# Ledger of designs, part 218: peptides against a protein of PDB entry 4ASU

Target 1, 270 residues: chain A of PDB entry 4ASU
Amino acid sequence: ATLKDITRRLKSIKNIQKITKSMKMVAAAKYARAERELKPARVYGVGSLALYEKADIKTPEDKKKHLIIGVSSDRGLCGAIHSSVAKQMKSEAANLAAAGKEVKIIGVGDKIRSILHRTHSDQFLVTFKEVGRRPPTFGDASVIALELLNSGYEFDEGSIIFNRFRSVISYKTEEKPIFSLDTISSAESMSIYDDIDADVLRNYQEYSLANIIYYSLKESTTSEQSARMTAMDNASKNASEMIDKLTLTFNRTRQAVITKELIEIISGAA
Target 2, 83 residues: chain B of PDB entry 4ASU
Amino acid sequence: FTFASPTQVFFNSANVRQVDVPTQTGAFGILAAHVPTLQVLRPGLVVVHAEDGTTSKYFVSSGSVTVNADSSVQLLAEEAVTL

## One batch from the design tools (peptide; made by RFdiffusion4, then SolubleMPNN)

Design b2_p22_5_s2 (from b2_p22_5, 8 letters changed)
Fold by OpenDDE base, seed 3:
Structure b2_p22_5_s2 (fold): chain B 270 residues (1-270), chain C 83 residues (1-83), chain A 22 residues (1-22)
Amino acid sequence: as target 1 above (270 residues)
Amino acid sequence: as target 2 above (83 residues)
Amino acid sequence: PLSFASEEFLAESEAAAAAYAA
């Protein structure tokens, strides 16, 4: 490589490093906020899931319609955040199909569609875009819940797949159940709740769905920002190493050029 | 007893004596060793009676309340403020 | 659902709800 080529590459990598450092700082700020907001959201969301865990709601085997909701965002450069969710969605879809279930998919965030549209386009009901620019609100979750309920797809049960935050260096892709109103109403374990008006139960289910979606969004966001911070840190370090390497190469090449020029001068060949 | 909004936790797995809630069925429920039930909240007051005799008052906009067979209660309000 | 709520509680809750709706 010529000195010019090395210099150009150095400049490019230095610029990338500046960008990655900046992105790291932005991600760090967003992460700090997300983590603070996740604390109450987790209590809230886990509280919403308590019924399903305690009631041990089961879907009859003859029920065939299954919904998968994948939760991520529109934004990249966050390591394996999106691919992890997509991988689990694919696995779940394949397992369900093998079991003779009908599977439909909802993507929260455009990245889910970007990964799965080629192989699973026929299963997609809807993709929610404009996710990840701002912290998710309960209003956002409510909109998603409402659109799902109004989609016309009469699922029996489903799963919401998202990245649960563990620590600044760790997340885990997890699945939580979602159930249709009919499935909840018909569950034997719900018999102890028999004095519940149908309208009340419907409204309750709407809240439950919104609550679970909100929780998943908050977990996903925190995980994503943490992962992005880590990814940008790694990118910055890699860039630094490459800069060092190229600088050494530049120095060696420069010395070689100088030596060659001196030899040419001394030999009279210049 | 857990009482939370999406943005704030008021009680997390706490032991309380009684909770008064505004439900859409028109009945203001007292949640103390109550039979299992599911209810939705209407705008109104929530009153929490702690074991130490203290009473806390909150305003809630909407939400849900779950009373489980194990006497655990999840009060989840869309919006809630201490009054 | 046995409402053991006091009349005072009911009245106060309704008043609060009305104030919120206004």
Scores: peptide ipSAE 0.199, ipTM 0.908, DockQ to the pose 0.564
Fold by OpenDDE base, seed 2:
Structure b2_p22_5_s2 (fold): chain B 270 residues (1-270), chain C 83 residues (1-83), chain A 22 residues (1-22)
Amino acid sequence: as target 1 above (270 residues)
Amino acid sequence: as target 2 above (83 residues)
Amino acid sequence: PLSFASEEFLAESEAAAAAYAA
């Protein structure tokens, strides 16, 4: 490579490093906010899931309609955040299909669709876009919940798949159950709940769904921002290493050029 | 007893004597060891009576309350503020 | 369903609800 080529490459990598450093800082700020907002959201979301855990709601085996909700975002450059969710969605879909279940998919965030659309296009009900630019609000979750409920797909049981935040360097893809109104209303374990009006239960379930979606969005966002911060840090480090390597190459090449020029001057071969 | 909104936690696994909630069905009082039930909140006041005799008031916009068989209670409000 | 809420609570809650709806 000529000195000119190396210089051009150095300039390019230095620019990339500046961009990745900037993106790291942005991700760090978003992460800090997301983590703060996740604390109450987790209590809220876990509280909403408590009913399903304590009531031990079971879906009869003869019920075949299953809904998978994958939660991520539209934004890339965050490591394995999207692929982890997609992988678990694929696994769950395959397992359910093998069990003779009908599977439909909802993607929260365009990245889920981008990964799964070719192989699972017939199973997609809807994909929610414009996710990840701003922190998710309860209003956003409510909109998603409403669209799901109005989709016309009468699922019996479902699962919401998202990345749970563990730490700045760790997340885990998890699955939480969602149940249809019919499944909850017909569950034997719900018999202990006295005189639950059908309208009350419907409204309760709508809130529950919104709550769980909101929770999943907050977990996902926090995980994503932390992963992006790490990814950008790694990219910056890699760029730094490459800059060092190219700088050494530049120096060696420059010395060789100088030596060649000196030899040409001395030999009169120029 | 857990009482939270999406953005704030007021009580987390606390022991309380009584919680008065504004439900759509008109059932407002939840005592310790109340029978399992599910209710939806309407806009109104939540009053928490702590075991030490202190009373806290909150305004909630909507939400849900769950009383489980194990006597655990989850009060989840869409919006809630301390009064 | 036995409501153990006081009449005062009910009235205050309704008033608060009305204020929120206005």
Scores: peptide ipSAE 0.175, ipTM 0.901, DockQ to the pose 0.597
Fold by OpenDDE base, seed 5:
Structure b2_p22_5_s2 (fold): chain B 270 residues (1-270), chain C 83 residues (1-83), chain A 22 residues (1-22)
Amino acid sequence: as target 1 above (270 residues)
Amino acid sequence: as target 2 above (83 residues)
Amino acid sequence: PLSFASEEFLAESEAAAAAYAA
């Protein structure tokens, strides 16, 4: 490679490094906020899920319609955040299909669709875009919940798949159950909850769904920002190493050129 | 007893004597060792009576309340503020 | 049966709700 080529490459990599460093800082700021906001969101979301655990809601085996909600975002450069969710979605879909169930998919965030569109396009009901630019709000979750409930797909049970935040260096893809109104209403365990008005139960379910979605979004966001920080840090380090290598190459090449020129001068070779 | 909004936790697995809640049906309920129930909140006051005798008042916009068979209670408000 | 809160609570809650709607 000529000195010019090396110089051009050095400039390019240095620019990339600047970008990755900047992105790391942005991700760090977003992570700090997300982590703070996750604390109450987790209590809120876990509280909403408590009913399903305590009531031991079961879906009859003859029920075939299953909904998978994958929660991620629109933004890349965050390591395995999207692929982890997609992988679990694929696995769950395959298992359900093998069990003779009908599976439909909802993607929260455009990246889910991007990954799964080729193989699962016919199973997608809807994809929610514009996720990840701003921290998710309860309003956002409510909109998603309402759209799901109004989608016309009468699922019996579902699964929400998202990345749960563990630490700055760790997340885990998890699955939580979602139940339809009919499934909840028909559950034997719900008999202890006597005299529940149907309208009340419907409204209750709307809140529950919104609550769970909100929780999943907060977990996902925190995990994503953490992963992005790590990814950008790694990218910056890799760029730094490459810069060092290229700089050495540049210096060696430059010296070789100078030496050659000197030899030509001394030898009288025009 | 757990009482939280999406952005704030007021009580987390606490023991309380009594909780007064505004329900959508128009009935105000006391959630002390009551029969399991699911209710939806209407805008109004929540009053928490702690075991130590302290009383706390909150305003909630909407939400849900769950009373479980094990006497655990989850009060989840969309918006809530301390009064 | 849900235990009923006091009349005072009802009145205060309704007042708060009215203020919020406004």
Scores: peptide ipSAE 0.210, ipTM 0.909, DockQ to the pose 0.659
Fold by OpenDDE base, seed 1:
Structure b2_p22_5_s2 (fold): chain B 270 residues (1-270), chain C 83 residues (1-83), chain A 22 residues (1-22)
Amino acid sequence: as target 1 above (270 residues)
Amino acid sequence: as target 2 above (83 residues)
Amino acid sequence: PLSFASEEFLAESEAAAAAYAA
């Protein structure tokens, strides 16, 4: 490689390093905010799931319609965040299909669609785009919930799959159940709850759906930002190492060129 | 007893004596952790009576309340503020 | 079954709701 080639590569990598460092800082800021906002959101979301956990709502085997909601975002450069969710979605879809269930998929964030469209296009109902630019709000979750309810797909049971935040260096893809109104209302375990009006239950279920989506979005966002921060840090370090290597190569090459030129001068070779 | 909004936690697994909630059905309910039930909230006042005798008042915009068989209670409000 | 709240609570809650709607 010529000195010119090495210089060009050095310049390119240095620019990449600047970008990755900048992105790291941005991700770090977003992570800090997301983590702070996740604390109440987790309490809120876990609270919303409590009924379903305590009641141990089961879907009868004859009920075959299952909805899988994958939660991620539109943005890349965050390690395995999207692929992890997609992998879990694929696994769940395959398991459900093997059990004779009808499976439909909803993607929250465009990346889910990008990964699954080729293999699961027929199962995809809708993809929500413009996810991840701004921190998710309860309003956003409500919109998603409403669109899901209005999608025309009458699911019996569903799974919401998202990355749960553990730490800045760790997330885990998890699944939480969602249930249709009919499934909840028909569940024997719900008999212990007194005086449940059908309208109340409907409203409750709709609100719960929004709550769970909101929770999943907050977990996902926090996980994503932490993963992006880590990814950008790693990229920056890798770039730094490459810069060091190329700099050494540059120096060696430069010395060789100088030596060659000196020899040519001494030898009288034109 | 857990009482939270999407952005704020007021109670997390706390023991309370009584919670007064504004239900959407128009019947204001006093919740004691004894009978399983679920309700949706209308805009209004939530009053939490702690075991120590302290009373806290909150305004909620909407939400839900669940009393489970294990006496766990989840009060979830879309928006809530301390009064 | 939910126990009914006091009239005072009802009035205060309604007042708060009205203030919010405004």
Scores: peptide ipSAE 0.176, ipTM 0.901, DockQ to the pose 0.620

Design b2_p22_5_s3 (from b2_p22_5, 6 letters changed)
Fold by OpenDDE base, seed 1:
Structure b2_p22_5_s3 (fold): chain B 270 residues (1-270), chain C 83 residues (1-83), chain A 22 residues (1-22)
Amino acid sequence: as target 1 above (270 residues)
Amino acid sequence: as target 2 above (83 residues)
Amino acid sequence: PVSLASAEFIAESEAAAAAYAA
């Protein structure tokens, strides 16, 4: 490689490094906000899930319709955030299919569809786009919940799959159950709850679904921003290492050129 | 007793004497060791009676309240403000 | 049995709800 080639490459990598550093800072700011907003959202979401955990709602084995909701975003450059969710969705779908269940999929964020389109396109009910540009609101979650409930797909049981935030360096892909109104109403464990009419239960379920979706979005967002920050940091470090290597190569090449010129002068070779 | 909105937590696993809630069915008072129930909130006031005798008032929009068999209570409002 | 809240609470809550709806 000529000195000119090395210089051009150095300039390119330095520019990339500047971009990745800037993106890291942006991700860090978004992460800080997401983490703050996750605190109440987690209390809220976990509270919504408490009923299902305490009531131990079970779906009869003869019920076959299963819904998988995958939660991620439209935005890339965040490590394994999307692939982890997609991987678990694939695994769950395969397991359910092997058990003779009918599986339908909802994607929150376009990246899930991008990954699963070729293998699972027929199973998709809907994909929600425009996710990840702005922090998710409860209104957003409500829209998703409403769309799901109005989709016409009468699922018996479902799963929402998302990345739960652990720390700035760790997330875990998790699954939480969702149940249809019929499944909840028919559950033996619900008999202890007195004076619940059908309308109350329906409305309660709608809120529950919206709550869980909202919670999942907040967990996902926090995980994503953290992962993006890490990814950009790694990219910046990799660029730095490459710059160092190329700089060494440049210096060696320059020295070789000088040495060659000196030898030519001493030898009288024009 | 847990009382939260999507953006704010008012009580987290606290012990309270009584919570008055505005439900669509008109059931308002939740005492300690209340029978398990599920209710949907209507716009109105929530009054929390602490064990020390203090009371706190809140305005809530829509939401849900759950009383479980273990006496745990989750009050989840879409919007809530302190009065 | 669901415990009945005080009449005062109910009235105050309804008033607040009405104000919110206006």
Scores: peptide ipSAE 0.246, ipTM 0.898, DockQ to the pose 0.672
Fold by OpenDDE base, seed 3:
Order: sequence, then structure tokens, then C-alpha cells
Structure b2_p22_5_s3 (fold): chain B 270 residues (1-270), chain C 83 residues (1-83), chain A 22 residues (1-22)
Amino acid sequence: as target 1 above (270 residues)
Amino acid sequence: as target 2 above (83 residues)
Amino acid sequence: PVSLASAEFIAESEAAAAAYAA
């Protein structure tokens, strides 16, 4: 490579490094906020899931309609955040199909659709876009929940797949159950709950769905920002290493050029 | 007893004596040995009676309350404020 | 047993709800 080529490459990498450093700082700020907001959201969301865990709600095997909700965002450059969710969605869809279930998919965030569209386009009901630019609110979750409930797809059981935040360096893709109103109302374990009016149960279920979606969004957001921060840090480090290597190459090449010129002068071959 | 909104936690797995809740069906008082039930909240007051005798009052906009067989209670309000 | 809320609580809650709706 010529000195000019190396210099050009150095400049390019240095610019990339500046960008990645800036992105890291932005991600760090968003992460800090997300983590703070996740604390109450987790209590709230886990509280919403408590019924299903304690009542041991089960879907009869003869019921075939299954809904998979994948939660992610529209934004890239966050490591394996999107691919991890997509991978689990694919696995779950395949397992359910093998069991003779009908599977429909909802994507929260455009990246899910981007990954799965080619292979699962026929299974998609809807994709929610404009996710990830702003911190998710309960209002956002309510909108998603309402649209799902009004979609006309009468699922029996569903799963919501999202990245649960563990730490600044760790997340885990998890699945939580979603049950239809009919499944809940018909569950034998629900018989111990006293005098539940059908309208009350419907309203309760609407809240439950919104609550779970909200929780998943908060977990996903925190995980994403953390992962982005890490990814940008890694990119910056990689750029730094490349800069060092290229600088050494530049110095060596420069010396070689000087030597060549000296030889040409001495030999009269110039 | 857990009482939270999406943005704030008021009680997290706490032991309380009684919680008065504004339900749509009119069942307002939840005691420690209350039968399992699911209710939806209407706008109104929540009053938490702690074991130490402290009473806390809140206003809630809407939400849900779950009383489980194990006496655990989840009060989840869409919006809640301390009074 | 479903404990009935006190009349005072009911009245106060309803008043608060009314104030919220206004």
C-alpha cells in the first residue's frame, strides 16, 4: 500500500472511531435512564404475571392458535439484540408448527420484520414501527395491546419474546405467556377466584396484556441501550487497534520509501 | 402486598393489615385473608393500613387488583399519587 | 370474607372520584 493509501485509511478509521465514541456516549445516557425506569416497570410487570404463575394457567392441547410477539426496536448497531429475539421466535415457531399449531407473529419494532420477513412473511399479522426512538410509555403499550386485541386473530395462547436486562454486560432472551380471555375463563384453576364477572375479566385481561407489553418494552429498551453501548465501545477499541497497526505500517513504509530514494540517488537511477 | 404504577412502586411484597380499594364491583376492603378475586379499579382512593398502624392514602386513576390464594395481592394502577 | 369498606371510605373515595372527573 502506498503512503497515500495508508493515510486515507487512517483518516477513515479515525472518523469511524469518533462516531462510535459519540454513539457510545448517547447510548450510555439512554441506558442510564432506561435502567432507572426499568426498576418500577419490572415490579409492575412481574406483578401482572403473578396471576398466571400462581394460577398455573394452561392451554388445552386441542387448541391450535398460537401468537408469538417479538419485542425489539427499529434501531440497529446494538449487537445481537435483534437476532437473539428473532432466533428464539424462529425456534418457537418451528416447535409449534411441528406440534401442529397454527402460528401467527407480531413484531414490535421493524428489525424483527426485517429479519423474519423472507422466511415467515405469511405468518406475520402486524409489525409495529417507530419503536426505540423514545423511551416506551404505558400509553405505547396500551396502543399495542389494543391493536392486538382488535386484530381479529383469536389466538388461544401466545408468547411474548423479549430481551430481559440482567446487567450492563448481559441480557437474556426470555419468553412470557399470553393467554386469551377464553383460555383464562375456562381454566379450572380459576374456579377458586370468587364471582368474577365476565366484563371484569375482560377488562382485567386488557390491563394484563398492556402491563406485560409495557414490561417487555422496558426490559428490551434497557437491554438494547446497554448492548449498543457495549457494541460501540468494542467498535471504538477495534478502531484504535487498527489505527495503531496502520500507524506502524505507515512508519515502515515511509522508511522504505526513503531508503529507496536514497538508493536511487546513490545509484543514479533517478 | 405489591402496589405499583408503571413509574412508581409504593409497596413491594409488603405485609399489610388491610387495603381499601375502589373497585368497579364495590368490593372495597381487602383483608389479609380475603378470598381470591380479580377486580378492576375505578378512579378513587386506595387506603393502605400497615401492620404498624400507619395509614397511607393514595389516589388511583384505574388499574387492576389481584388477590391470590396465597394471600398475595397485586395492586397495579395505571396512575397513582400519594395523598 | 369480603370485608365491606367503611361508609367513610366509600364516601371519601366517591368524592375523590367526582373531583377527578370534574
Scores: peptide ipSAE 0.279, ipTM 0.915, DockQ to the pose 0.686
Fold by OpenDDE base, seed 4:
Structure b2_p22_5_s3 (fold): chain B 270 residues (1-270), chain C 83 residues (1-83), chain A 22 residues (1-22)
Amino acid sequence: as target 1 above (270 residues)
Amino acid sequence: as target 2 above (83 residues)
Amino acid sequence: PVSLASAEFIAESEAAAAAYAA
């Protein structure tokens, strides 16, 4: 490689390093906020899921319509965040199909669609875009919930798949159930709940869905920012190592060029 | 007893004597061993009566309340503020 | 057992709701 080539590469990698370092800092700031906001969101979301756990709501096997909601974002450069969700979605879809279920998919975040569109295009109901630029709000979750409820797809049971935050270095792709109003209302385990008005239950279910979506978004966001921070840190380190290597190569090459020029001068061959 | 909004936790698995909630079907006092029920919150006051006799008041905009068979209660408000 | 809240609570809650709506 010529000195010019090495210099060009050095410049390029240095620029990349600057970008990745900047992105790391941005991700760190977003992570810190996300983690703070996740604390109450988790209590809120887990509280919403408590009914389903305590009531042990089950969907009858004869019910065939299943909705998979994958939660991620539009933004890349965050390691395996999107692929993990997509992988779990694929697995779940395959399992459900094998069980004779009809599967429809909703993607929260454009990356889900990007990954699954070719193989699952016919199963997609809707993809929510513009996710991940700002921290998710309950309003955002409510909009998503409302659109889901208005989609016209009458699912019996669903799965919301998202990355649950464990620590700055760890997340886990998890699945939580969602149930249709009909499934909840018809569940035998709900018989212990006193005189639930149908309208009340409908409204309750709407809140529940919004709550769960909100929770999933908060978990996903926190996981994503932490993963991005790690990814950018790794990229920055890799760039640093490459810069060091290229710098050494540059110095050696420069010395060789100088030596060659000196020899040419001395020999009169220049 | 758990009482939270999306952005704030007021009670997390706490023991309380009574919680008064504004529901769409009416205002209810949730006592220990209350029958399991699901309710939707309307805008109004939530009053928490602690075991020590203290009373805390909150305003909620909307949300849900769940009373489970195990006497656990989840009060989830869309918006809530301490009064 | 279902316990209804006191009349005072109901009144206060409704007043608060009205104030919020205004």
Scores: peptide ipSAE 0.287, ipTM 0.915, DockQ to the pose 0.814
Fold by OpenDDE base, seed 5:
Structure b2_p22_5_s3 (fold): chain B 270 residues (1-270), chain C 83 residues (1-83), chain A 22 residues (1-22)
Amino acid sequence: as target 1 above (270 residues)
Amino acid sequence: as target 2 above (83 residues)
Amino acid sequence: PVSLASAEFIAESEAAAAAYAA
């Protein structure tokens, strides 16, 4: 490689490093905010899930319609965040299909669709885009919940799959159940609850779904930002190492050029 | 007893004597060992009576309340403020 | 037994709701 080529490459990598460093800082800021906002969101979301756990709601085996909601975002450069969710979705879909269930998919975030479109296009009901630019709000979750409830797909049960935040260096892809109104209403375990008006139960379920979606979005966002921060840090370090290597190559090449020129001068003077 | 909004936690697994809630059905007051029930909140006041005799008042916009068989209660408001 | 909150609480809650809607 010529000195000019090496210099051009160095400049390019240095620019990449600047970009990755900037992205790291942005991700760090977003992570800090997300982590703070996750604390109450987790209490809120876990509270909503408590009914399903305590009531031990079960879907009859003869029910065949299952909904999978994958939660991620539109933005890349965050390690395995999206692929982890997609992998879990694929696994769940395959297991359900093997059990004779009909599976439909909702993607929260465009990346889910991007990964699964070729193999699962016919199973997608809807994909929500414009996720991840701003911190998710309860309003956002409510919109998603409403769209799901109005989709016309009469699922019996479902699974929401998202990355749960553990620490700045760790997340876990998890699955939580979602149930249709009919499934909840027909559950024997609900008999211990006082006579619940159908309208009340419907409204309750709308809140529950919104709450769970909101929770999943907050977990996902926190996980994503932490992963992006780590990914950008790694990218920056890799760029730094490459810069060092190229700089050494540049210096060696420069010395070789000088030596060659000196030899030519000496040989020509002979 | 857990009382939270999406953005704030007021009580987390606390023991309380009584919680007065504004439900759409018009039923108010959740005592210890209340029968299991599901209710939807209407806009109004929530009053929490703690075991130590302290009373706290809140305004909620909407939400849900769950009383479970194990006497655990989840009060989840869309928006809530301390008064 | 549905523990009925006090009449005072109900009245105050309704008043607060009305104020919020206004």
Scores: peptide ipSAE 0.301, ipTM 0.919, DockQ to the pose 0.705

